# Peptides against a protein of PDB entry 3T6J: the designs that were tried, part 62

Target 1, 375 residues: chain A of PDB entry 3T6J
Amino acid sequence: PIVESYIGFIESYRDPFGSRGEFEGFVAVVNKAMSAKFERLVASAEQLLKELPWPPTFEKDKFLTPDFTSLDVLTFAGSGIPAGINIPNYDDLRQTEGFKNVSLGNVLAVAYATQREKLTFLEEDDKDLYILWKGPSFDVQVGLHELLGHGSGKLFVQDEKGAFNFDQETVINPETGEQIQSWYRSGETWDSKFSTIASSYEECRAESVGLYLCLHPQVLEIFGFEGADAEDVIYVNWLNMVRAGLLALEFYTPEAFNWRQAHMQARFVILRVLLEAGEGLVTITPTTGSDGRPDARVRLDRSKIRSVGKPALERFLRRLQVLKSTGDVAGGRALYEGYATVTDAPPECFLTLRDTVLLRKESRKLIVQPNTRLE
Target 2, 372 residues: chain A of PDB entry 3T6J as posed
Amino acid sequence: PIVESYIGFIESYRDPFGSRGEFEGFVAVVNKAMSAKFERLVASAEQLLKELPWPPTFEKDKFLTPDFTSLDVLTFAGSGIPAGINIPNYDDLRQTEGFKNVSLGNVLAVAYREKLTFLEEDDKDLYILWKGPSFDVQVGLHALLGHGSGKLFVQDEKGAFNFDQETVINPETGEQIQSWYRSGETWDSKFSTIASSYEECRAESVGLYLCLHPQVLEIFGFEGADAEDVIYVNWLNMVRAGLLALEFYTPEAFNWRQAHMQARFVILRVLLEAGEGLVTITPTTGSDGRPDARVRLDRSKIRSVGKPALERFLRRLQVLKSTGDVAGGRALYEGYATVTDAPPECFLTLRDTVLLRKESRKLIVQPNTRLE

## One batch from the design tools (peptide; made by RFdiffusion4, then SolubleMPNN)

Design b1_p12_3_s2 (from b1_p12_3, 5 letters changed)
Fold by OpenDDE base, seed 1:
Structure b1_p12_3_s2 (fold): chain B 375 residues (1-375), chain A 12 residues (1-12)
Amino acid sequence: as target 1 above (375 residues)
Amino acid sequence: MFGVAGEVYPLA
């Protein structure tokens, strides 16, 4: 088998400032079959990047073909096991040297193992579909998230010599209609500048890219889905995201007004964006469970994903990217923290919903090292 | 950076 590994101070999710890496490492085996799907995605990446909702001037000047492999993890040392990885975590290196993507396939498989009776917050009519397509939708989402999410976008930089990596005279901010008025100075990085929101903000951008691009037929074809199956994968992917946004409330600490997990905060933000879109796209309804205790249902109107959801996500995703590219910390923080705020204000009453989420919380899953054998 | 499924990555 083909063995891959990494080790070192890599991910900064445990740093409140998002800058200092946690020491971690893994050993994994390449899953050739699934890797082939990601290779097809890589082959289409340059074209798919053009589908993202920002001008080419806000995208990388040159596409650098990355590696993307699916890995079955044998061992993972760290605070948590990811579903996917995009490294290195420095935007400048991603832009100039390239990057590598991995999907941790067997980690995803664990996530897929959900019993119908344990599925929370879904309508009964959606449960079977969700179970059927959760796995495939995850593959799509992770692939897009890593490759085209983390792998996309340009930072506007002024180097130590005063030179810009963009044309100050011609590049226009699509949100303001004005010339670019802010950028990263020499020595400034995404993490250093956006600090406490950097990780979650970037995860939100990457997740949004996944949702946005999964609507593209070519993406679904790459993963082997066509016709009704493709539509179901899309629906379940979006449904999973809005559900995840609700589940995310578990990771919010009201007393400290903080989030304990960057990805879950990101998913909550996306939920808020899609709720704000209105028009019946997403509905969260408090209910009473069969046990007589509080429950909730998330509904996603399939027919409104493209008409309502996509435009809302497009606008939001573009704003995320523009603010990131220009190093507009004030604007970025205002935008992101606005959507990340958790209150008990109607109609959603998120703090009340949080209590429901906690009440319905499932037992923590444990992932153990798999066995290996020679064949 | 990496993506994590909420069900797989508990920090609580």
Scores: peptide ipSAE 0.037, ipTM 0.766, DockQ to the pose 0.335; fails the geometry check
Fold by OpenDDE base, seed 3:
Structure b1_p12_3_s2 (fold): chain B 375 residues (1-375), chain A 12 residues (1-12)
Amino acid sequence: as target 1 above (375 residues)
Amino acid sequence: MFGVAGEVYPLA
């Protein structure tokens, strides 16, 4: 088997300032069959990047073809095990030197095993579809998230010599219609500038890219889905995201006004964006469970994903990217923290919903080292 | 960066 591993100071999620990496390591084996799908995605990446909702001037000047492999993890030493990884974690290196993507396939497989009777917050009519397509939709989402999420976008930089990596005279900010007025100076990085929101903000951008691009027919084709199956995968992917946004409330600490998990905060932000879109796209309804205690249902109107959801996500995603590219910390923080704020304001009453989420919380799944053998 | 963690992510 092909063995992959890494070790070192890699992920900075445990650093409140997003700067210091946690020392971690893994050993994994390559899943060749699943890797082939991601290789096809890589082959289409340059074209798919053009589908993202920002001008080419806000995208990398040169496409650097990355590797993308599916891995079955044998052991992982760290505070958490991801479903996917994009490295290195330095935007400047990503845009000038390249990057690598991995999907941790057996980690995803653990998430797929949900019992119908324990599936919370979904309408009964959605549960069977959700169970059927959660796994496949995760593969799509992770692939897009890593390759075209983390792997997309340009940072505007002025180097130590005063030179810009963009044309100040011709590049226009699509949000303001004006010339670029801010950028990263020498020594400034994404993490150093955006600090406490950097990790979650970037995860939100990457997740949004996944939702946005999964609507593209070519993406579904790459993963082997066509016709009704493709539409179901799209639906379940979006449904999973809005459900995850509700579940995310578990990871909010009201007393400290903070989030304890960057990805979950990101998913809540996306939920807020899609709720703001209105028009019945997403509905969260408090209910009473069979046990007489509080419950809730999340509904996503399939017919409004493209007409309502996509435009809303497009606008939001573009704003995320523009603010990131220009190093506009004030604007970025205002935008992101605005959506990340959890209050009990109607109609959603998120703090009340949080109580419901906690009430319905199940024990989290644990990942243990698998056994393997040579045949 | 980490990708999706979700419900399988073990918090430290």
Scores: peptide ipSAE 0.039, ipTM 0.767, DockQ to the pose 0.451
Fold by OpenDDE base, seed 2:
Formats: C-alpha cells, structure tokens, sequence
Structure b1_p12_3_s2 (fold): chain B 375 residues (1-375), chain A 12 residues (1-12)
C-alpha cells in the first residue's frame, strides 16, 4: 500500500489569533478507488474555478494542478481528526507553489452512519432521503470545499519592492465599481490581518464554494450522479448545511459571545445568509417532541435552491472573496461578525433554539484507531 | 487547513 504521513505544527484552530499551529501527525494509507473520484475533480478544477462568482482578476493567475487523494487513517495524533485537509495553510504559497488536498475516507465513513430514530431537526419526509444521500453529498462537499474552496481566490499583494501582483489601473472591485484601494503589504498574511476571524471566515468561504458549485451539472457528473439522483444529492447537501447551521449553536457560548468551533460558526453564518434570502427558502419551526419537551424542524424548499438560494449565496460568497483579496479587514469583520451574531430576536430566536439544540444533543462520536489485515 | 469537520470539527 501507499503510505502517507505528515507531522508538525500545522493547523491553527486552537490559536485565538489563528497564527500558531497545533502539533499534529498522522499515518494513513491511500485508498486508490476513492482517490480516482478526486482525480477527476482535479482534472476539471481549472474549468470549474471559472464558475466562481468573482472576476478572473480575483482568481489565481495560474492554475497549479494539485494532488488530491483519499486516505484511510491508521493513526492521528492531535486534538481532532478532520474529514478533509488542504495544505499548506498559507495563501501566498498556494498561489505560487501549489497545494495538496486530502480526504480522510474512513473518517467520513464513520460520519455517514446515521440512525433514523436519532436524526434530529429534520422533517420526517426528508429523513430517508437524507440518510440515503448524506454520504454521497459529503463526498461532493468535501471535494469542492478543499479543492475549489481553499484552493481558490487571489490575495492582492504589494511586495517589499513595491511591485503589485495585480494591475492597479485596470482591476476593478466588483462590489464598489472602483479601483482596488487596499491590499496585503509585505509580511502581511491572511491570518495576520484577519486574526480572530480568519479561520472561520475561510471555512465559511470554502463551505459556500461547495454549496455553490455543487449546483453545477459537471460537478455531479464527475461524482457519478445524473438526473434525479443529482438533484437529490444537491438537495441533501444544502439541507445538511442548513441543519448544520442550527446544530452549530451548540458551539456558541452566549456569556462570552464566543464560538468554539470555526467550521460550525461558518455553517451558522451560511444558515443566516440563506434565512435572510427569505421567500420561504429556509424555515426553522419550533415544535414539541414526543417527550413533551422543545424540539425544532428545519425545512429547505428544494424548488427555491436555484432561484433564491444560489443568488443569495453568490452575492455573499463574492463579498467574502473580494474582502479577502483586498485585505479589507474592517469590511470583512463587519460582514462576517454580523452574520455570526447570535441573538434571541424574532422570528428565529436563536438563543432559544440553542437551548433546544442542547436539549437534543447527541453523544459525540469518537474515532478509534483501526487495524490492518492481509486479505 | 482542515476542510470538512471530523471529530473535533463535526459534520452534522
């Protein structure tokens, strides 16, 4: 088997400033069969990048073909095991040197296991469909998230010699209609400028890319879905994200106004964006469970994903990218923290919903180190 | 960067 490993100070999620990496390490075996799907996605990446909702001037100047493999983890040393990885964590290096994508296949497999009776916050009519397509939709989302999420976008930089990596005279900010007025100076990075929101903001961008691009027929074809199956995968992917946004409230601490998980904060932000879109796209309804205690239901109108959801996400995603590219920390913080704010204001009453989420909380899944056998 | 959540960064 092909063995892959990494070790070192890599992910900075545990650093409040998003700068210092946690010491991590893993040993894994390449899953050749699963990797083949991601190879097809890589082959289409350059074309799919053009589908993202920002001008080419805000995308990488040159496409660098990345590696993308599915790995079965034998051991992982760290605070937690991700489902997917994109490295390095430095946007400048991603732009100039390239990047590597990894899907931790056996981690995903564990996450796919869902018992219908324990599935919370979904309408009964959606549960069977959700269970059926959760796995496949995750594969799509992870692939897009890593490859075209983290792997997309350009940072505007002025180097130490004063040279720009963009044409100041011709590049226009699509949000303002004006020339570019801010950029990263020498020594400034994404993490150093955006600091406390950098990790979650980037995860939100990557998740949004996944949702946005999964609507593209070519993406679904790459993963082997056509017709009704493709539509079901899209629906379940979006439904899962909306549900995740509600579940995210578990990781919010009201007393400290603090989010404890970057990905979950990101998913809540996406939920807020889709709720703001209105028109009946997303509905969260408080209910009463069979036990007589509070419950809730999330509903996503399938027929409005493309007509209402996509445009809303497009605008939001473009704003995320433009603010990131231009190093506009003030604008980026205002946008992101605005959507990340949790209040008890109607109609959603998120703090009340949080109580419901906590009440319905399931036990945390744990991954135990596997073994290998000769067949 | 970590992409989709695992044990510590959970998927829904």
Amino acid sequence: as target 1 above (375 residues)
Amino acid sequence: MFGVAGEVYPLA
Scores: peptide ipSAE 0.038, ipTM 0.760, DockQ to the pose 0.347; fails the geometry check
Fold by OpenDDE base, seed 5:
Structure b1_p12_3_s2 (fold): chain B 375 residues (1-375), chain A 12 residues (1-12)
Amino acid sequence: as target 1 above (375 residues)
Amino acid sequence: MFGVAGEVYPLA
């Protein structure tokens, strides 16, 4: 078998300022079959990047072909085991030197092991479909998230010599219609500049890229989905995201007004964006469970994903990227924290929903080292 | 950076 490993101070999610890496490591075996799908995705990456909702001037000047491998993890040492990884965690290095992507395939499989009777917050009519396609849709999402999410976008930089990596006279901010008015100076990085919101903001951008690009037929074809199956994968991927946004409330601490998990905060933000889109795209309905206690249902209107959801996500995703590219911390913080705010305001009453989420919380899953054998 | 599934992430 082909063995992959990494070790060091890598992920910064445990640092409140998003700068200091946690010491972690893994040992894994390459899943050749799934890796082949990701290689096809890599082969299409340059073209797919053009489908993202920002001008080419806000995308990387040169496409650097990354490595993308699906891995079956044998051991993972750290505070949390991811589904996918994009490294290094330095946007400047990603832009100039390249990056590597991995999907932790057997970790994803654990997420698939939800029992139908324990599946919360979905309509009964969606449960079977959700169970069937959760895994495949998540493979798509992770691939897009890592490769085209984290792997996309340009940072506007002025180097120590005063030179810009963009044309100040011709590059236009698509949100304002004006020339670029802010950028990263020498020594400034994404994490140092955006600090406390950097990790979650970037995860939100990456997740949004996944949702947005999973609508593209070529992406679905790469993963082997066509026709009705492709549409079901799309639906379940979006449904999973809005459900995750609700589940995310578990990771919010009202007393401290803070989030304890960057990805879940990101998913809540996406939920808020899609709720704001209106038109019946997403509906969260408080209900009463069979036990007589509070429950809730999330409904996503499949027919409105492209007509309502995509445009809303497009606008939001473009704003995220523009603010990131220009180093506009004030604008970025205002946007992101606005959507990340949790109140009990109607109609959603998110703090009340949080109580419901906590009430319906499932037991913590255990990740156990697999038993490996040679054939 | 890495993606974490909400249902997989073990938080204390």
Scores: peptide ipSAE 0.036, ipTM 0.759, DockQ to the pose 0.345; fails the geometry check

Design b1_p12_3_s3 (from b1_p12_3, 5 letters changed)
Fold by OpenDDE base, seed 5:
Structure b1_p12_3_s3 (fold): chain B 375 residues (1-375), chain A 12 residues (1-12)
Amino acid sequence: as target 1 above (375 residues)
Amino acid sequence: MFGVAGEVYPVA
């Protein structure tokens, strides 16, 4: 088998300032069959990047074809095991040197182990569909998240010599209609500027890219879905995200007003965006479980994903990118922290919902090293 | 950076 590994100070999610990497490593084997799908995605990446909701001037000037492989992890040493990876974690290097993507396929499979009777917060009518398509939809999401999420967007930079990597006279900020008024100076990075929100903000952008682009027929075709199956994959992907946004409340600490997990914070933000869109797209309803204790149900109106959800996500995602590109920390923080704020305000009463989430919390899953055999 | 599924992320 083809063996892949990495080791070093790589991911910064444990750093409160999002800058210092945790020492981690893995050993994995390449899943050739699934890797072939990701290679097709890579082959379409340059075209798909054009579908993202920002002007070409806010996208990378030159597409650098990355590697993308699906891996079956044999061992992972670190505080958290990801579903996918995009490295390096430096946007400037991603723009100039390129990047590598991996999907940790067998890690994703752990998510499929949820038993139907233990599946929380979904309507009964959605449970079977959710179970059926959660895995496939997550493969799509991870692929898009890593390759076209983390792999997209341009940072506007002024180098040490005073030269800009964009035309100051012609590039227009699509949000303001004005010329670009802020950028990264020499020595400034995404992490150094956005600091405490950098990781979660970027994850939110990447997750949003996944949701947005999974609506594109070509994406579904690449992964082998068509017709009703493709629509179900889309639906379950979006449903999974809004459910995850609710589950995210587990990782919020009210007393400290902070989030303990960057991806879950990101998913909560997306939930808030989609709730704000209104029009019955997403509904969270407090209920009473069969045990007589508090419960909740999340509903996503499938028919409104494209008409309501996509435009809302488009606007939000564009704002995320514009603020990121321009290094507008004040604007970015205001936007992101606004959606990341957890209160008990009606109608959602998120702090109350958090109590419900904690009440319905599943036991921590144990990931165990697999056995391998030579055939 | 890496993507993590909420249900599979082993947080203490």
Scores: peptide ipSAE 0.037, ipTM 0.759, DockQ to the pose 0.367; fails the geometry check
Fold by OpenDDE base, seed 4:
Order: sequence, then structure tokens, then C-alpha cells
Structure b1_p12_3_s3 (fold): chain B 375 residues (1-375), chain A 12 residues (1-12)
Amino acid sequence: as target 1 above (375 residues)
Amino acid sequence: MFGVAGEVYPVA
């Protein structure tokens, strides 16, 4: 078997300032069969990057073909086990040296095991569809999130010699219509500038890329979905995201006005964006469970994903990227913290919904280290 | 990094 491993100070999710990496490592075996679909995605990556909602001037100058491999994890040492990884986590290196993507296939497989009777916050009519397509939709989302999410976009930089990696005279900020007014100076990084919001902000950008690009027929074709199946995968992917945004409230601490998990905060932000889009796209309805206690239902109108959801996500995603590229911390913080704020204001009453989420919380799954043998 | 909501990853 082909064995892959990595070790070091890699992910900064546990650092309040998003700068210091946690020491982690894994040993895994390459799943060749499962890697094939990601290889096809890589082959289309350069073209798909052009579908993202920002000008080419805000994308990497040169496309560097990355590696994308599906891995079966044997052991993982760290505080949490991811479903996918994009490394290195340094945007400058991603731009100049390239990057690698991995999908932790057997971790995803664990996530596929969903008991219908324990599936919270979905309409009954959606549960079977959700269970059927959760796995496939995760594959699509992870692939897009890592490769075209984390793997996309450019940081505008002025180096130690005063040279810019962009043409100050010709590059226009698509949000303002003006020339670029801010950038990263020598020694400044995404994490150092955006600090407390950097990790969650980037995850939000990557998740948004996944939702946005999964609408592209070529993407679904790469993953082997066509016709009605492709539409169902799209629907379930979006449905999963809006549901996750509700579930995310578990990881908010009202007393401290902070979030304890970057990905869940990101998913809440996306939920807020899609709710703001209005027009009946997303609806969260408080209900009463069979036990007589509070419950809730998330509804997503599949017919409005392209007409309402996509444009809303497009505008939001472009803004995320522009603010990231230009190092506009003030603008980025204002935007992101605005959507990440949790109040009990109508109509959503998110703090009340949080109580419902906590009430309906299920025990987390456990992952056990597997064994291997020769056959 | 991609985390699967509420089941395997994230970890609180």
C-alpha cells in the first residue's frame, strides 16, 4: 500500500488569534479507487476556478496543479479529526509553491451512518432523501471546499523591496470600482491580519465555494451524477449546509459572545446569508416534538437555489474574497462579525433556537483506530 | 480543513 503521513504544527483552530498551530499528525493509506474522482476534479480545476465570482486579478496568477488524494486514516493524533485537508495553510506558499489536498475517506464514511429516527430538524419528506445523498453530497462538498475553496484566491502583497504582486494602476476592486487601496505588507499574513476571525472566515469562504460550484453541471458530472441524481445531490448539499447552520448554535457561548468552533461559525454565517436572501429560500420553523418539548424544522426550497440562493451567495462570496485579497481587516471584520452575531431578535430568535438545538443534541460519534492486515 | 458537522468533526 501507499502510505502517507504528515506531522507538525499545522492547524491554528485552537489558537484564539489563529496564528499558532496545534501539533498534530496522521498515518494513512491511499485509497486509489476513491482518489480517481478527485483526480478528475483536479484536471478541471483550472477551468472551474474561472467560474468563481471574482475577477482573474483576484485569482492566483499561475495555476499550480495540486495533488488530491483520498486517504484511509490509520491513526490521527490531534484534538480533532478532519474530513478533508488542504495544506500548507500559508496563502503565500499556496500561490507560489502549490498545495496538496486530501480527503479522509474513512472519516467521511463514519459520518454517513445516520439513523433516520435521530435525524433532527428536517422535514419528514426530506429525511430519506437526505440519508440517501448525504454521503455523495459530502464528497462533492469536501472536494470543492479543499481544492477550489482553500485553493483559490490571491493575496495582494507588497514585498520588502516595495514591489507589488499586482498592477496598482489597472487592478480594480469590483466592490468599490476603485483602485486597490490596501494590501499585505512584508511579514503580514492572512492569519496575522485577520486574527480572531481568520480561521472561521476562511472556512466560510471555502464552504461557500463548495455550495456555489456544486451548481455547475461539470462538477456533478465529475463525481458521476447526472439528471435527477445530480439535482438531488445539489439539494441535499445545500440542505445539509442550512441544517448545519442551525446545529452550529451549539458551539456559540452567549455569555462570552464567542464561538468555540470555526467551521460551525462559518456554517451559521452561511445560514444567515441565505436567510437574508429571503423569498422563501430558507425557512426555520419552531415546532413541538412528539415529546411535547421544543423542536424546529429547516426548509429549503430547491426551486429557489439557483434563482435566489446562488446570486446571494455569489455576492457574499465575492465580498469575502475581495476583503481577503486586499487585507481589509476593518471591512472583513465588519462583514463577518455582522453575520456571526447571535441575538434573539425576531424573526429567527436564534438564542431561543439555540436552546432547542441543545435540547435535541445527540451524543457524538466515536472514531476508533482501525487495524490492517495483508490478504 | 473541512469538518463534518456534529458527528465526527468538529470536536467541541
Scores: peptide ipSAE 0.038, ipTM 0.772, DockQ to the pose 0.244; fails the geometry check
Fold by OpenDDE base, seed 3:
Structure b1_p12_3_s3 (fold): chain B 375 residues (1-375), chain A 12 residues (1-12)
Amino acid sequence: as target 1 above (375 residues)
Amino acid sequence: MFGVAGEVYPVA
C-alpha cells in the first residue's frame, strides 16, 4: 500500500486569530479507487474554475495542477479529524507555488452511517433519499470544497517594491463597478487581515463553491452520477447543507456571542443566505416531537435550487471572493458577521431553535484507529 | 485548511 503522512504545525482553527498552527500528524493509506475520481476532478479543475462567479481577474493568473488523493486514515493526532485537507494554508503560496488536496475517505464513511430513526430535522419523505445519497453527495462536496473552494481565487497584492499583481487601471470590482481600491500590502496575509473571521469565512467560501459547482453536470459526471441520480445527489448535498446550518447552532455560544467551530459557523451563514433568498426555497418549521417536546423540520424545495438558490449563492459567493481578493476587512466583516449573527428574531427565532437543536442532539461519534491488513 | 463534518469533529 501507498502510505502518506504529515506532521507539524498545520491547521490554525484553534488560534482565535487564525495564524498559529496546531501541531498535528497523521498516517494514512491511499485509496486508489477513490483517488481516481478526484484525479478526474483535477483534470477538469481549470475549466471548472471559470464557472465560478467572479471575473478571471479575481482568479489565479495561472492554474497550478494540484494533487488530489483519497486517504484512509489509520491514525490522526490532533484536536479534530478533518474530512478533507487543502495545503498549504497560505493563499500567497497557493496561487504562486501550488497546493495539495486530500480527502479522508474513511472519516467521511463514518459520517455516512446514519440511522434513519435517529435522523433529526428532516421530513420523513426526505429521510430515505438522504440516507442513500449523503455519502456520495459528501464526496462531491469535499472534492469541490478542497480543490475548487480553497484552491480558487486570487489575492490582490502590492509587493515590497510597490508592484501590483493586477492591473490597477483595467481591473474592475464587479460589485462596485470601480477600480480596485484596496489590496494586501507586503507582509499582510488573509489571516493577518481578517483575523477572527478568517477561518470561518474561508470555509464558508469553500462550502459555497461546493454547492454552487455541484450543479454543474460535468461535476456529477466525474463522480459517476447521471440522470435522476445526479439530481438526487445535488438535492441531498444542498439539503445536507441547510440541515447542517441548523445543526450548527449547537456550536454557538450565546453568552460569548461566538462560534466554537469554523465550518459549522460557515454552514449557518449559508443557511442564512438561502433563507434570505426566500421564495420558499428553505423553510424551517418548529414542530412537536412524538415525545411532546420541541422539534423542527428543514425543508428544501428541490425545484427552486437552480432558480432561487443558485442565484442567491452566486451573489453571495461573488461578494465573499471580491472582499477577500481586495483585502476589504471592513466590508468582509460586515457581510460575514451579519449572516453569522444569531438572534431570536422572527421568523426563524434561531436562539429558540438552538434550544431545540441541543435538545435533539445525539452523542458525538468517535473515530478510533482502525485495523488494517494485507490481503 | 480542511473540511470537517461537525458530527464527527471533536470540538474541544
Scores: peptide ipSAE 0.037, ipTM 0.763, DockQ to the pose 0.379; fails the geometry check
Fold by OpenDDE base, seed 2:
Structure b1_p12_3_s3 (fold): chain B 375 residues (1-375), chain A 12 residues (1-12)
Amino acid sequence: as target 1 above (375 residues)
Amino acid sequence: MFGVAGEVYPVA
């Protein structure tokens, strides 16, 4: 078998400033069969990058073909186990040297198992569909998230010699209609500039890329979905994200006005964006459970994903990228923290919903180190 | 990174 490993200070999620990595490591075996679908995605990556909602001037100058493999993890030492990884975590290196993507296949397999009777916050009519397509939709989302999420976008940089990596005279900010007025200076990085919001902001961008691009027929074809199956995968992927946004409230601390999980904060932000789109796209309805205690239902109108959801996400995702590219920390913070704010204001009453989420909290999933054997 | 399990990498 082909063995892969990494070890060191890699992920910075536990650093409030998003700069210092925690020590982690894994040993894994390449799953050749499961890697094939990601190879197809890589082969289409350069073309799919053009589908993202920003001008080519805000995308990487040159496409660098990355690796993307599925791994069966034998051991993982760290504070958490990811479904997918994109490394390095430095945007400048991603632009100039390239990157590697991995899917932790056996971790995903464990996560796919869902008990219908324990599935919270979904309409009864959606539960069977959700259970059926959650796994496949995860494959799509993780692949897009890592490869085309974290792997996309350009940072505008002025180097130590004063040279720009973009044409100041011709590049136009699509949000303002003006020339570029801010950039990263020598020594400035994404994490150093955006600091406390950097990790969650980037995860939000990557998740949004996944949702946005999963609507593209070519993406679904790569993963082997056509016709009604493709539409169901799209629906469940979006439904899972809006549900995740509600579940995210578990990881918010009202007393400190802070989030404890970067990915969950990101998912809440996406939920807020889609709720703001209105027109009946997303509805969260407080209910009463069979036990007589508070419950809730999340509804996503399938017919409005493309007409209402996509345009809303497009505008939001473009703003995320433009603010990231230009190093506009003030604008980026205002945008992101605005959507990340949790209040009890109607109609959603998120703080009240948080109580419901906590009340319905499921047991935390744990992964135990697997065994290997000869067949 | 897309999270599945653990303190830092939760899944929905």
Scores: peptide ipSAE 0.035, ipTM 0.756, DockQ to the pose 0.206

